Peptides against a protein of PDB entry 2FGR. Designs and how they scored, part 281

Target 1, 331 residues: chain A of PDB entry 2FGR
Amino acid sequence: SSVTLFGIVDTNVAYVNKDAAGDSRYGLGTSGASTSRLGLRGTEDLGGGLKAGFWLEGEIFGDDGNASGFNFKRRSTVSLSGNFGEVRLGRDLVPTSQKLTSYDLFSATGIGPFMGFRNWAAGQGADDNGIRANNLISYYTPNFGGFNAGFGYAFDEKQTIGTADSVGRYIGGYVAYDNGPLSASLGLAQQKTAVGGLATDRDEITLGASYNFGVAKLSGLLQQTKFKRDIGGDIKTNSYMLGASAPVGGVGEVKLQYALYDQKAIDSKAHQITLGYVHNLSKRTALYGNLAFLKNKDASTLGLQAKGVYAGGVQAGESQTGVQVGIRHAF

## One batch from the design tools (peptide; made by RFdiffusion4, then SolubleMPNN)

Design b2_p28_1_s3 (from b2_p28_1, 14 letters changed)
Fold by OpenDDE base, seed 5:
Structure b2_p28_1_s3 (fold): chain B 331 residues (1-331), chain A 28 residues (1-28)
Amino acid sequence: as target 1 above (331 residues)
Amino acid sequence: AEELIAKAKEAEAAGDYERAEELLREAE
């Protein structure tokens, strides 16, 4: 068997020009280019092409030394893998987020990521952003001539909130084509949750595609999230993303990404544009900078995710500018 | 600080990680 200790420490100086009060926030933040983490993983060859695996991973907050504690909420899985693919048991990225966030050029972290995977409806479930689930069983197929898929089911374990009796149940999956420079996928998911103590289904559909031209990569996402409430009507958000990245001088990467969040329940849009640069000092160490602009319209209150500094919303219709400059180190 | 931490835990339980992180930073 093998056991590997691994991690990333990513710490930055961050600034946002507006918080919920309209004041600027600045300080030392975390996870600007990659989510800071500590993990243990390993595999055991069981013979016949069968392997057992484990993966334990928690988030690290380098600015405060994990003052709120450490856990394995990022991933805590045991798995079997072989020619049939991989089965995972335990908390993990749900299959839809695992695949569809791969099209985010900002790696679902910092001030630049696609923010479509969100709790758009004040859902009362622990994972109503559609990113991870507790009590998850996942299956991932091998790649068959480019075609691959992933499926997942999370048990609700009869969790109740108000009158909702199946909170935390997830069912979802994706189909994908990954071949050479092309990647494309379709993801579908439903989570059971509660809004205002009432049963609500969080339905999600996501399309993603990317193409690597060698000199540049293009990536896109189309997503609809719908919280179907028994009372009060649906809360629907359509999210769109288009991004480009290019290598610079053999040691750097520049990224530009635009996203639009059309929040139908409040008839309000938010526009996000982010410019990022990563400079590799080595294979394991990089400097980075991100510049993001978020324009809220009408009743929209979205904020940039300057983790460790300010990740909350802003006043309705306000724009926010964010900057992160930091160091990423992998081990 | 203790009140903010309690509110942060409630926000986390509600899946409002953005608010939870904000409240934790205000508690520091």
Scores: peptide ipSAE 0.014, ipTM 0.503, DockQ to the pose 0.017
Fold by OpenDDE base, seed 3:
Structure b2_p28_1_s3 (fold): chain B 331 residues (1-331), chain A 28 residues (1-28)
Amino acid sequence: as target 1 above (331 residues)
Amino acid sequence: AEELIAKAKEAEAAGDYERAEELLREAE
């Protein structure tokens, strides 16, 4: 058996020009290029191609030394794997987010990521962003000539909020084709939650694709999230992303990503554009910079996620500019 | 406190639960 200690410490100086009061915020932030983490993982060969595994991973906040404590909310799984694929038990990325966030060129972190995986409706469930789930069973197929899939189910365990009695139940999965330079996938999920104490279904459909041309990579996402409320009508968001990345000088990578969030329930759009650069000092250490612009229209109040500095919203119809400059170290 | 709570809600909405918990503790 083997046990591996691993992690990332990513810390930055961040600035946003507007908070909810219209004031600027700046300071030391975390997780601008990759989410800072500490983890333990291991595998045991059981013979016959069967392996047992475990994975424990928590987020690290380098700006305050994890003042609020440490947990394994990123992942806490035990698994069996073999020629049949992998079965996982425990809190993890749900299969849909695990696959479809892979098309985000900003690694689902910092001020540049695709923000479609979000609680768009003030859902009262702990994981109403559709990213992770408690009490999760997941299955991932092997890759068969490029074709692969993942499925998951999370138990609600009779969690209630208001009149909702199945909060936290997840069912979802994806189908994908991953072969050489091409990746494409379709994900479907439903999560049970509550909004205003009333039962609500969070339905999600996501299409992702990428192609690596060698000199550059293109990536895209199309997503619809719908909170189906029993009373008050549906809260629907259509999210779109298109990104490009290219290697620079053999030691760097430049990224450009655009996203549109069409928030139907408030008839309001938000436009996000992010320019990023990563400079590899080694295989483990990089410098990075991100520049993001978020333009809210009408009633939209979205904010850039400058973790550790400011991750809240802005005033309706306001635009926000964000900057991050930092160091990422992997071990 | 209200600002920290707002930040926490946005962090939670974005799937940053660990930071949301941190911000909530700072609001306390």
Scores: peptide ipSAE 0.020, ipTM 0.572, DockQ to the pose 0.019; fails the geometry check
Fold by OpenDDE base, seed 4:
Structure b2_p28_1_s3 (fold): chain B 331 residues (1-331), chain A 28 residues (1-28)
Amino acid sequence: as target 1 above (331 residues)
Amino acid sequence: AEELIAKAKEAEAAGDYERAEELLREAE
């Protein structure tokens, strides 16, 4: 058996020009290029091509030293793997987010990521962003000539909120084709939650694709999220992303990503554009900078996610500019 | 090497760090 301790400490100086009051925020933030984490993982060869695994991973908040505590909410799985693929038991990324967030050139963190995986409807469930689930069973296929898939089910365990009786139930999966420079995926998920104490289904469909040209990579996402409410109609968001990245001088990477969030329930759009640069000082240490612009139209109040500094919304129709400059260290 | 590094970053983004480390070793 093997046990590996691993982690990332990513800390930055961040600035946003507007908060909910219209004031600027600045300070020390976390997870601007990669989510800061501490983890333990290991495998045991059981013979015959079967392996047991475990994975325990929690987020690190370097700005305050994890003042709110440490947990393994990022991942806490036991697994069996072999020629059949992998079965995981425990809290993890749901299969849809695990696959479809891979097309986000900003690694689903900082001020530049695709924000489509979101609680768009003030859902009362803990994981209404569609990223992770408790009580999750997941299965991932091997790659068969490029084709692969993942499936997951999370038990609600009779969790109730108001009149909703199945909160936290997840069912979802993806199919994908990953071969050489090409990746393409389709994900479908449904999660049960509550909005205003009433049962609500969070339905999600996501298409993703990327192509690596060697000199540059293109990546894209198309997503629809619907919070289906019994009363008040559906809360629907269509999210779009297009990004490009390119290596710079063998030691750096430049990224440009655009996203559009068409929030149908409020007839309002938000536009996000982010320029990022990562400079590798070593295999383990990088400097990075992000510059993001978020334009809210009409009733949209979205804010950039400058974790540790300000991740709240802005006033309706306001635009926000964000900057992060930081150090990422992996161990 | 650049392709392997790109794949490693994708694996990292997906939380597949074993795959990411493997890909980085292959890039060496």
Scores: peptide ipSAE 0.006, ipTM 0.412, DockQ to the pose 0.241; fails the geometry check
Fold by OpenDDE base, seed 2:
Structure b2_p28_1_s3 (fold): chain B 331 residues (1-331), chain A 28 residues (1-28)
Amino acid sequence: as target 1 above (331 residues)
Amino acid sequence: AEELIAKAKEAEAAGDYERAEELLREAE
């Protein structure tokens, strides 16, 4: 058996020009280029091509040294893997988010990421953003000539909120084609939750694709999220993303990403545009800068996720500018 | 406020950024 200690410490100076009161916020933030983490993982060869594995990973908050504590809520899995693929038991990324967030050029972190994986409806469940689940069983296929898939089911374990009695149940999966410069995926998921104490289904469909031209990469996402409520009608959001990245001088990467969030329940749109640059000082250490603009229209109140500084919303129809400059170190 | 901030960071660690945002707003 082997055990590996690993992690990332990513800390930045961050600024946003507006909070919910219209005031600026600034300070030391975390996870601007990659989510800061500490983990333990290992494998055991069981013979015959079968392996057992474990993975324990928690988020690190470098600004305060994890003053709220440390946990393994990022991932806490045991697995079996082999020629059949991999089966995982435990809290993890759900298969849909694990695959479809790979098209986000900002790695689902900082002020620049695609924010479509969100709780659009004030859902009362712990993971109503569709990113992770407790009590999860997942299966991932091998890659067969480019084709691959992942499936997951999370048990609700009779968790209740108000009159909802199946909160936290997840079923979902993706199919994908990954071959050379091309990647394309379709993901479908349903999660049981509650809104206003009433049972609600969170349905999600996501299409993703990317193509690497060598000199640049293009990536895109199309997503629809619906919170299906018995009373008050569906809360639907259509989210769109288009991004490009390119290597710079062999030591850097520039990224530009646009997203549109069409929030149907409030008939309001938000536009996000982010410019990012990463400068590799080594294989493990990088400097980075992100500049993001978020334009809310009408009743939209979305905020940029400057983790450790300000991640809240803004006033309806207000625009927000965010900046992060930081260091990422992997070990 | 400190307790709410702690809960917000726990929510962030779980990937529940919206709950984190709500808790942060309540802490202000």
Scores: peptide ipSAE 0.016, ipTM 0.549, DockQ to the pose 0.019

Design b2_p28_1_s4 (from b2_p28_1, 17 letters changed)
Fold by OpenDDE base, seed 3:
Structure b2_p28_1_s4 (fold): chain B 331 residues (1-331), chain A 28 residues (1-28)
Amino acid sequence: as target 1 above (331 residues)
Amino acid sequence: AEALKEQAREAEEAGDYDRAERLLREAE
């Protein structure tokens, strides 16, 4: 058996030129290159190729010392694994997000990530961004000649909001091919939630692919999210991402990523472009900088996610520029 | 594959725990 303590502290100085009032925001932010975290994990060999595992992980907010508290909402799982793959019980990334966010060159963190995994409809469920779920059972296959898959189901436990009585139910999974420099995946999910106190289904389909050329990596995502409402029509968003990364001088990495969010319910688009650089001072310590530009059209009000400084929206049709400069340390 | 296990080790050493986990699953 083994137990490992691990973590990341990532803190930055961040700036955005516009908030919801049109004013600039700046200060000390968190999680610009990697999500700051503290975790415990371990495994036990049970013999015959069977292993037990546990994983407990919570987010760290270095700017305020976790003033709102600490929890294990990132992951709190127990698992069995073997030749059959892995079964997990507990709160975790849902299988679709676990796989499909891997194509985001900004690792779903900071001001540059793909923002498609979002609550697009003011859903009232706790995890209406499609990233994690409570009461989750997950299964992951082994890799068979590159082919692999994951499946998950989360119990709603009869959680109610308004007239919705199955809030938090998740069903979803992915199929993938991972072999050498190539990765490609298809994910499908449905989550039950509420909007305006009425039952709503959040449907999600995501395609992802990447190829590592050695000197550079290309990555892409195609996603549709649809909040299906009985009253008021569907809230649909088509999201697209294309990114490239390359090593620089053996100690650095440069990243460039573009995303488009076509918000059908408001007939409005948002364009995001981000340039990032990471400079490794060691294997575990890095300096980084991100520069992001978000252009909202028409009724779009999206904002960059400068966690710890400002993560809200902007005025309709306004553009936002964001900067993060920080230190990441892993232990 | 041994190559995937080595990549997982390198990711673990770098504190890229998410990547390390993915690589280990792919190596099984």
Scores: peptide ipSAE 0.268, ipTM 0.806, DockQ to the pose 0.605
Fold by OpenDDE base, seed 5:
Structure b2_p28_1_s4 (fold): chain B 331 residues (1-331), chain A 28 residues (1-28)
Amino acid sequence: as target 1 above (331 residues)
Amino acid sequence: AEALKEQAREAEEAGDYDRAERLLREAE
């Protein structure tokens, strides 16, 4: 049995030109290129092609030294794997997010990522962004000639909010084709939550695809998120993303990504465009810069996620510009 | 499978643990 200590420390100087009051924010932020983390993992060969595994991972906040504490909320799993694939028990990325966020060229991190995996409806559940779940059982198939799948179920454990009594229950999965330069997948999920103390279903459908041309990679996402409330209209958001990345000079990578968030419940759109550059000083150390522009229309109040500096919304119909310049170090 | 394992190793060496994990699963 081996135990590996691993992590990333990613810290940046960040700026956004508008907060909820219309004022600029700037300072030291975290997780601009990759989420800062500390983890432990290991595997045990049980013989016969069977392996046991564990994974414990928590987020690091380098700007304040984890002043609010440390936990393993990123992942806390035990697993069995073999020719049948992998079964995981514990808090983790739900299968849909684990697969479909892979098409985000900004790795679901910083000011540039696809923000479709979001709590669009003021859901009262802890994980109403559809990214992770407590009490999760997951299964991942092997790759069969490119075809693969993942499935998950999270127990609600009779968690109640208001009149909702199944909060936190998740069921979902994806099917995918991953072969050489091509990746494509379809994800479906339903999560039980509450909005205004009333039972609500968070339904999610996501399509993703990417193709690596060698000289550049293209990636895209199509997503619909719908919060189906017992009382009141559905809260639906259609999110779209298209991105491209290319290596630069053998030591760098440039990324450009556009996203559109069509927020149907408020009949308002937001447009996000991000330019990113990563410069590898080594295999483990990089400098990076991100420049993002978020244009809210009408009643939209979306904000860029400059973690550690400002991740809140802006005034309705306001645009926000964000910059991050930082260092990422992996160990 | 060997190519995917090598890519996973490279990703792990680069600290892209999320990618490394995905690649390892694809290599199985």
Scores: peptide ipSAE 0.226, ipTM 0.773, DockQ to the pose 0.632
Fold by OpenDDE base, seed 4:
Structure b2_p28_1_s4 (fold): chain B 331 residues (1-331), chain A 28 residues (1-28)
Amino acid sequence: as target 1 above (331 residues)
Amino acid sequence: AEALKEQAREAEEAGDYDRAERLLREAE
């Protein structure tokens, strides 16, 4: 058996020019280029091509030293793997997010990431952003000539909120083609939650694709998230993303990503554009900078996610500018 | 498969653990 300790400490100075009151926020933030984490993982060869594994991973908040505590909410799985693929038991990324967030050039963190994986409807479930689930069983296929898939089911364990009695149930999966420079995926998921104490289904469909041209990579996402309520109108958001990245001088990477969030329930759009640069000082240490612009239209109040500084909304129809400059160190 | 394993190793060395995990699964 092997046990590996691993982690990332990513800390930045961040600034946003507007909060909900219209005031600027600035300070020390975390996870601007990669999510800061501490993890333990290991495998055991059981023979015959079968392996057991474990993975325990929690988020690190370097700005306050994890003042709210440390947990393994990022991942806490035991697994069996072999020629059949991998079965995982425990809290993890749901298969849809695990695959489809891979097309986000900003690694699903900081002020630049695709924000489509969100609780758009004031869902009362713990994971109504569609990213992770408790009580999850996941299965991932091997790659067969490029084709691969993942499936997951999370038990609700009779969790109730108001009149909703299946809160936290997840079912979903993806199919993908990953071959050389090309990646393409389709993900479908449904999560049961509550809105206003009433049963609500969070339906999600996501298409992702990327192509690496060597000199540059293009990536895109198309997503629809629908909180389907029995009472009241559906809360639907269509999210779009297009990004490009390119290596710079063998030691750097520049990234540009645009996202559009069409929030149908409030008939309002938000536009996000982010420029990022990562400068590798070594294989494990990088400097980075992100510059993001978020333009809210009409009733939209979205804010950039400057974790550790400000991740709240802004006034309706207001624009927000965000900056992060930081250090990422992996071990 | 070997190329993917090498890419996974490189990703791990770079601390891109999410990518490394994906690549390892694909190599399997």
Scores: peptide ipSAE 0.287, ipTM 0.815, DockQ to the pose 0.622
Fold by OpenDDE base, seed 2:
Structure b2_p28_1_s4 (fold): chain B 331 residues (1-331), chain A 28 residues (1-28)
Amino acid sequence: as target 1 above (331 residues)
Amino acid sequence: AEALKEQAREAEEAGDYDRAERLLREAE
C-alpha cells in the first residue's frame, strides 16, 4: 500500500463592509481560493483490477491554527474501485454536491462561490446545506463514452431532533455527460432533517453545465432547494449561477460569476457578483484576489462567506461588499 | 453554550458557514 500526505494552506486578508450590525469586519481569513486542508490517502492493489483505498481529509484554519481542533470531517472514506467504478464508505461529499459544485468557478469556497448549497430554513441537522453526510455509502460509475453517474445513501441511525426521528438520512444521485470541453449534469437529492423540532424533508434538484472554449470557460447552475414542512409552509429557494473564466497569459486566471438567490418563502432576492483573479507563482503557489458584491432585496439577509473574518448575515435589504487577497500553497 | 459551540464547529466543518456564525453568536 502507498500513503500520500497532501494539503492546501490558503490564508488571506479579508474585508467586508457590513455585518449584522452594519459594521465593517476585517482581518486574517482562510480558504479564499481553495479550502485549506490536510489529508492522507492511499491505495492498495488487490489484483485483478481491484483496488482498496482510504481517504482522510480535514479542514485547516491557518488564522488560528485549528483552535477548535482537527478532524477528518471533509472526508473519511474507505473504498473499493475497479472496472465497475468506485464504492465509498464513510463521511464524504454527497454525490450531488460532489458533482454539481464542480461547475462553481470559485471552487465552493471564499466570498465568490455559488451559495445555493445552503441551509435555507434553519434546519437543525448537522449537514442541512446538502454538501456532506455522515454514515454515507456512495457509488460512482466509470465514464462510458461521456456518461457517468453517482449515487449515495446516508443512514440516519435513528437520530432524533424534537419529533423528527430520521434526521440525517440522505438519498440522492446525479447523471452526467462529460466529454471533452462539455460537461452537463442533473442531480436529485432528499435529506431528512428537522425545523423547529418538526420533521422536514430537504429536497434538492440541480442542473449544471460548462463548456471550455479554450480561450474561456462558461459555467452555469440552476437549483431548487425546498424544505418541506408540515407546519408553516414550504421554504423554497431557486438559485441561479452563470460564470466565465479565462486564462490570462500563461500564469493567470480571471473569473467572473453572477448568482441569483430567489428566496420564495420571504419573497426576496439576493444578487451576488464576484470578480476573481489568480496569479500562479508556481504550480503549487498562487496569489489571488476576490471582489464580491452581494445585494439583498426586501427581507433577504445573506452574507458573503469570508471564512475566518465574518460569514454571518446582514440586515434585511442591505448590500455587502467583500474583498479577499491571499496566498494559496498546495503541498 | 458548549453544545452550540460544537454545533457551530460541525457547521463549519460541513461548509455551512452562515449557520456556524449564527450558532457562535448564540453561544456568546
Scores: peptide ipSAE 0.021, ipTM 0.429, DockQ to the pose 0.019

